# Designs tried in a protein design run: peptides against a protein of PDB entry 3HUF. Part 129

Target 1, 320 residues: chain A of PDB entry 3HUF
Amino acid sequence: MWIIEAEGDILKGKSRILFPGTYIVGRNVSDDSSHIQVISKSISKRHARFTILTPSEKDYFTGGPCEFEVKDLDTKFGTKVNEKVVGQNGDSYKEKDLKIQLGKCPFTINAYWRSMCIQFDNPEMLSQWASNLNLLGIPTGLRDSDATTHFVMNRQAGSSITVGTMYAFLKKTVIIDDSYLQYLSTVKESVIEDASLMPDALECFKNIIKNNDQFPSSPEDCINSLEGFSCAMLNTSSESHHLLELLGLRISTFMSLGDIDKELISKTDFVVLNNAVYDSEKISFPEGIFCLTIEQLWKIIIERNSRELISKEIERLKYA

## One batch from the design tools (peptide; made by RFdiffusion4, then SolubleMPNN)

Design b2_p19_7_s2 (from b2_p19_7, 11 letters changed)
Fold by OpenDDE base, seed 4:
Structure b2_p19_7_s2 (fold): chain B 320 residues (1-320), chain A 19 residues (1-19)
Amino acid sequence: as target 1 above (320 residues)
Amino acid sequence: EEKKEEEFKKLEEEEKKKY
């Protein structure tokens, strides 16, 4: 989201979130959803127009800002952004930091991009929330991204957490729920006056982890917890591979269960499968190797004695 | 409230001194 603040109390000492939309900026406007009052005698009654675009798909992958357009409203002394005079037709900016000088005002409006990219675990929730979140200037998507800051957990009552949720947790993404998204949808009016009124996603995350026994106390309890073990997996998902890497596993990939030969078995402690393959192929599992689902592995990993538990299961099945 | 009005007056005076 874009946040503005200013030196010399020209914004009344307040920070403000700018959502996608159009704002008239000037001395003689009243603060509302489409106006920004700036208190300076050097600023025109109506000085500039700011237009913030909705996030692009590219912004989700890069964590880049919503495009910020600035137009001078034919003022005597113009408008500058990052020491450059705004062109007659206006200019568009994709920099994360903008120093906006209105006329000869000795104080600048500082606009900075607070990166927030929300990944969804399922397309249905994305479809429900994407429009509203995009209108808050928040990029949204389904795919993993290095720019992802938040992850929306799919809460199905009584279900195990998804691989996406497991991976989001281990990579230290802030996990949020629908309650946080609902709260975000209501703050639009209150944050006009004070950007600090944005809800703390970390508090939501702490509450999710505290109240759900499917999470360990911290990601650090699980990261590299299986260092020294080797697994094989079907080449099914990137998230599953990255999850197993974060556990410290040496990973071999195979295309079919038929590719699991004696050589692979000799180098592998266990085979990791998705639920669909595990349930359909139980009868065709190679003898003498421990096969488990990612969800079964997760249940072992969240235990304090995970290394002992996995070792016992490996030994049991190598000699069966 | 009065302190904020004084700060605004100072800002206005500083602006007047620069122009």
Scores: peptide ipSAE 0.032, ipTM 0.582, DockQ to the pose 0.048
Fold by OpenDDE base, seed 3:
Structure b2_p19_7_s2 (fold): chain B 320 residues (1-320), chain A 19 residues (1-19)
Amino acid sequence: as target 1 above (320 residues)
Amino acid sequence: EEKKEEEFKKLEEEEKKKY
């Protein structure tokens, strides 16, 4: 989201969130969803127009800001952004920090991008929430992104957490739920004059972790917990691979269970499978190798004695 | 906070009287 603040008292000492939309900026406007009052003798009654675009698909992957357009409203002394005079037709900016000078005002409006990118694990939930979140200037998507700041967990009571949720947790992404999204959707009007009224996702996250026994106390409890072990996995999911890497595993990939030869077995402690392959291929598992699902592995790694548990299971199957 | 808002209203009223 874009946040503006200003030097001196020209924004009344307040910070403001700018959602996607158009704003008239000037001395003789009243603060509302489409106007920004600036208090200075050196600025025009109507001085500039700010236009913030909705997030692009690219912004989800880059964590880039919503495009910020500035147009001078034919003022005597113009408008500058980052010490450059705004062109007659207006200019567009993708920088995360904008220093906006209105005419001869000695104080600048500072616009900065607060990065927020919400990943969804479920396409139906993305379809439900994407429009509302985009109207807040929040990029949304399904795929993993290095720009992802938040991950939406679907609350199905009694279901195991997904691989996406496991990975989001270990990646230290803030896990949120539908209750947080609902709250985000209601704040749009209340944060016009106070950017601090944006809900803290960390409180939602703490409550999710506290109330769900499928999570350890912290990602640090699991990161590198299986260092020194080796696994093999089907080359089917990037998130699964990255999850296993965060556990400190040495990973070998294979395309089918038939590719698991004696050499691979000799250097591998266990094979990690998805649920569908595990359930369909149980009868076809190679002899002398421990096969488990990611969910079964997760149940082991969240235990304090995870290394001992996995070692016992490896020994049980290698010598049976 | 209320004191700052009153100071800003006074500044606005003083500027309106000069133009």
Scores: peptide ipSAE 0.024, ipTM 0.526, DockQ to the pose 0.035
Fold by OpenDDE base, seed 2:
Structure b2_p19_7_s2 (fold): chain B 320 residues (1-320), chain A 19 residues (1-19)
Amino acid sequence: as target 1 above (320 residues)
Amino acid sequence: EEKKEEEFKKLEEEEKKKY
């Protein structure tokens, strides 16, 4: 989201969130959803127009700002952004930091980009929320992104957390739920005058982790916890692979259970399967190898003695 | 509890640095 503040109390000492939309900026306008009052004798009654675009698909992957357009309203002394005079037709900016000078005002409006990118665990929740969040200037998507700051947990996934939620947790992404999104949507008007009134996503996350026994105390308790072990997995999802990498596992990939030969077994401590393959093929598992689901593995890695539990299960099958 | 609270402070500081 864009936040503006200003020097010399020209914004009355307030920080303001600018959502996607159009704003008339000047000395003789009243603060509302489409106007920004700036208190200076050097500023025109109506001085500039700011237009903030909705986030692009690219902005979800880059964490880049919503496009910020500035137009001077034919003022005597013009408008500058980052010491450059705004062109007659207006200019567009993708920089994360903008110093906006209105006419001869000695004080600047400082606009800065607060990065928030929300990943969804399922397409149904994305379809429900994406439009509203984009109108807040928040990029949204399903795919993993290095720009992701928040992850929406799927509450309908029964009593078990998803692989996406597990991975988001280990990546130290702030996990949120639909209750936070609802709250975020309701405070849109109140945060116009004070950017500090944004709902605390970390408090939502704390409450999720506190009230769900499927989460470890910290990501650090699980990261590299299985270092030195080797697994094989079906080539199913990049997210599952990245999750196993964060556990410190050496990973081999295979295309089918029929590819699990004596050579692979000799190099592998256990096989990780998805639920569908595990349930369908459990009768035909190769002898002498430990097979488990990601969800079963997760239940082990959240235990304090995870390495001992895995070792005992591997040994039990070697001597059976 | 203290360890969770310290981690959430680190996350809050990292958020404040990304903002």
Scores: peptide ipSAE 0.000, ipTM 0.248, DockQ to the pose 0.013
Fold by OpenDDE base, seed 1:
Structure b2_p19_7_s2 (fold): chain B 320 residues (1-320), chain A 19 residues (1-19)
Amino acid sequence: as target 1 above (320 residues)
Amino acid sequence: EEKKEEEFKKLEEEEKKKY
């Protein structure tokens, strides 16, 4: 989201969130969803137009800002952005930090991009929420991205957390639910006057962790917890691979259980399977190796003695 | 309204110090 603040009390000491839309900026406008009042005698009654575009699909992957357009409204002394005079037709900016000078005002409006990118675990929830979140200037998507700041957990009561949720947690992404998205959608008008009124996603996240025994107390409890172990990974997602890497595992990837020979079994501590392969191939598992699902592995990882539990299970099957 | 006038006075004094 774009946030503006200013020097010299020209924004009344307030920080404001700018959502996608068009704003008339000037001395003689009233703060609302389409106007920004600036308190200075050195600026025009209507001085500039700010236009913030909705996020692009690319912005979800890059964490780049919504495009920020500035147009001077034919003022006597013009408008500058980052010390450069705004062109007659307006200019567009993709920088994360903008210093906006209105005419001869000795105080600048500082616009900065606060990254917020929301990943969804399923396409149905994305379809439900994407439009509303994009109107808040929040990029949304399904795929893993290094720019993601938040992850929407689908709460099915009594279901195991998904691999996507497990991975989001270990990546230190703020996990949120649909209740937070609903709350976030309602505050749009209230944050016009004060950006501090934006709901804290970290409180929602703390409540999710506290109320669900499928989460460890912190990501740090699980990160590198299996350092020194080796696994073979079969028919898993990219998120499953990255999850196993964050556990500190040495990973070998294979296409089928038939690719696991006696030499490989001697060098691998366990095999990780998706649920479909585990259920279909359980009768054909290689002898002398521990095979488990990501969900079964996660149940071990969240325990304080995860290394001892894995070691015992490896030993049990090596000598069986 | 009164707060806006005080803010305008303060700003006008700060503007005068920079010019």
Scores: peptide ipSAE 0.033, ipTM 0.599, DockQ to the pose 0.096

Design b2_p19_7_s4 (from b2_p19_7, 12 letters changed)
Fold by OpenDDE base, seed 5:
Structure b2_p19_7_s4 (fold): chain B 320 residues (1-320), chain A 19 residues (1-19)
Amino acid sequence: as target 1 above (320 residues)
Amino acid sequence: KEKEEKELEKLKEEELKKY
């Protein structure tokens, strides 16, 4: 989201979030959803127009800012952004930091981008929330992105966490739920006066982790916890592969269970399968190898003695 | 630079004196 602050009390010593939309900036406007009052005798009554665009799909993958348009409203001394005079038709900015000078005002308005990108685990929740979040200047999506800061898990009481949720946790993404999204939607008007009233997602995350025994105490408890072990997996989702990499596993890929030869078995400690393949092929598993699902692996990984548990299960099947 | 800084400082003082 865009946040503005200023020197010399020209913004009354407060910060403000700028959501997507159009703002008239000037001395003789009242602060509301479409106006920014700036207290200076050196600026025009109506000095500039700021227009914040909604996030693009590209912004979700890059973590880039919503486009920031500035137009001078035919003022005597113009408007500058990053020491450059704004053109007659206005200019658009994609920089994360903007120094905005209104006329001869010696105090600068500083606009900065606070990155917030929300990944959803399921398309239904994305469909429900994407429009509202985009109107907050928050890019949203389903696919993994290095720009994601938050991950929405589905609150199904008693359901196992998904591979996406496991991976988001290990990536140190802030996991949130629908309750946080609901709360976030209510503060839109209050943050006009004080940007500090934006709800902290970390408190929601702490509550989720505390109340769900499927999470370890920290990502650090699981990252590289299986260093030195080797697994084989079907060439499935990239998220499953990346999850196993974060556990410190050496990964071999195969296309079918029939490709699991004696050579692969000799170099592999266990085989990781998806639920569908595990359930359908359980009777046809190769002899002398431990096969498990990612969810079964996760249940072992969250235990304090995960390495000993895995070693014991590997030994059990090698000597059987 | 030093002239621009002094001129900026003067403008800041003039803005503050107007309130």
Scores: peptide ipSAE 0.124, ipTM 0.763, DockQ to the pose 0.132
Fold by OpenDDE base, seed 2:
Structure b2_p19_7_s4 (fold): chain B 320 residues (1-320), chain A 19 residues (1-19)
Amino acid sequence: as target 1 above (320 residues)
Amino acid sequence: KEKEEKELEKLKEEELKKY
């Protein structure tokens, strides 16, 4: 989201969130959803127009700012952004920090980008929320991104957490739910004058972890917890592979269960399967190898004695 | 530089004295 602050109390000592939309900026406007009052005698009654665009698809992957357009409203002394005079037709900016000078005002408006990118685990939830979140200047998507700051967990009562949720947790992404999204949708009016009134997602995240026994106390409890073990997995999802890497596993990939030969078995401690393959092929598992799902592996990893539990299962099948 | 800084300081003081 864009936040503006200013020197010399020309914004009345307030920080303001600028959502996607158009704002008239000047001395003789009243603060509302479309106007920014600036208190200076050196500023025109109507001085500039700010236009913030909705996020692009690229912004979701880069964590870049919503495009910020500045237009001077034909003022005597113009408008500058980052010491450069704004062109007659207006200029667009993608920098994360903007110093805006209105006319001869000795105080600057400082605009800065606070990154927030929300990944969804479920396409239906994305379809429900994406439009509203984009109107808040929040990029949204389904795919993993290094720019992702928040992850929406789908609350299905009695279901295990998904691989996406497990991976988001280990990446230290702030996990949120639909209740937080509902709250975000209501704050648009209340945060106009005070950016500090933005809801804290960390409180939602702490409550999710505390109230769900499927989460360890911290990601650090699981990261590299399986260092020294080796696994083989089907070449299925990048998220599953990255999850197993974060556990410290050495990973071999195979294309089918038929590719699991004696050589692969000799190099691997266990095989990780998806639920569909595990349920369909459980009768045809190779002898002398421990096969499990990611969800079964997760249930072991969240235990304090995860290494001992895995070692016992491996040994039980080697000597059976 | 010193003249521009003094002019900027003067402008800041003139804005602050008027509110």
Scores: peptide ipSAE 0.123, ipTM 0.761, DockQ to the pose 0.142
Fold by OpenDDE base, seed 3:
Structure b2_p19_7_s4 (fold): chain B 320 residues (1-320), chain A 19 residues (1-19)
Amino acid sequence: as target 1 above (320 residues)
Amino acid sequence: KEKEEKELEKLKEEELKKY
């Protein structure tokens, strides 16, 4: 989201979040959802128009800002952004930092982009929340992204956490739930005067981890915990592959269980399968190899003695 | 540089003067 601050107390010492929308900026406007008051003798009554666009799909993958349009409202001394005069028709900016100078005011408005990108594990939850979050200037999506800052865990009471949730945890994404999204949606009016009223997701995350025994205390407890082991997996999901890489595993990929030959078995400690393949093909598993699901592997890796547990299980099945 | 800094400082002082 965009945050503005200013030098010389021209914004009354306050920081403000700018959500997608249009703002009239000037000396004689009153602060509200569509106006930004600036206190300076050098600023026009109505000086500039700021327009912030809703996030694009590309912004979800890049963590780029919502497009920031600046238009001068035909003022005597114009408007500058990053020392460049704003054109007569207005200019659009995708830079994360904007120094906005209104007329001859010796104090600048500093606009900066605070990156927030929310990944959803479930398409139904994305469909429910995407509109509201986009109106906050928050990019949303289902696919993994290097720009992802937050991950929405689906609260199904009594279900195992998904591979997406496991991976989000290991890559140090802040895991949140529907309660945080609800709270985030309600603060829109209060943050007009004080950007610090934006809810901290870290408290929500700490509470989720503390109250769920399926999580270790930290990602660091699991990252590279299986270094030196080798696995094979079906080429089914990028998230599953990336999860196994973060565990420090050497990974071989195959297309079907029939592709598991003696050579692969000789180089592999275990085979990782999804639940559907594990349940359907359990009777046809290759002899002399340990097969498990990602969820079964996760139950091992969250234990303090994960390396010992996995070694014992490999030995038990290689000699059975 | 020093002249521009002094001019900027003067403009800041003039802006901060409550009339």
Scores: peptide ipSAE 0.123, ipTM 0.754, DockQ to the pose 0.203
Fold by OpenDDE base, seed 4:
Structure b2_p19_7_s4 (fold): chain B 320 residues (1-320), chain A 19 residues (1-19)
Amino acid sequence: as target 1 above (320 residues)
Amino acid sequence: KEKEEKELEKLKEEELKKY
């Protein structure tokens, strides 16, 4: 989200979140959803127009800012952004930091981008929330991204956590739920005056982890917990591969269960499968190898003695 | 630099004196 603050008291000592939309900026406007009052005698009554665009799909992958357009409203001394005079038709900015000078005001408005990118675990939740979150200037998507800061856990009552949720947890992404998204939607009006009123997602995350027995106490309990073990997996999910890498596993990939030859079996401790393949192909599993789902693996790795548990299962099935 | 800093400081003082 875009946040503005200013030197001196020209923004009344307040920080403000700028959501996507159009703002008239000037000395003689009243602060609201479309106006930013700036207290300076050197600033015109109506000085500039700021327009913040909704996030692009690219912004989700890059963590880049919503496009920030600045137009001078035909003022005597113009407007500058990053020491450059704004052109007559206005200019658009994709920099994460903007120093905005209104006329001859000696105090600068500082606009900075606080990155917030929300990944959703399922398309239904994305479809429900994406429009509202985009109107908050929050990029949203389904796919993994290095720019992802938050992950919406799909809470189906009585289901195991998804691979996406497991991976988000191990990546130290802030896991949130629909309650946090609802709260974000209500804060839009209150944060106009004070950007510090933005809800703390870390408190939501702590509560999710504390109240769900499917999570370890920290990601560090699981990261590299299986160092020294080797697995094989179907080349079907990049997210599953990255999850297994974070566990410290050496990973071999195969295209079909038929590609699991004696050589691969000799180099691997176990085979990791998705639920669909595990359930449909149980009869086709190679003899003498431990096959499990990612969800079954997760149930083992959240235990304090995960290495001992896996070793026992490997030994049991190599001789069965 | 020093001249620009003094000019900026003067502009800040002039802005603050007007309010």
Scores: peptide ipSAE 0.121, ipTM 0.762, DockQ to the pose 0.125

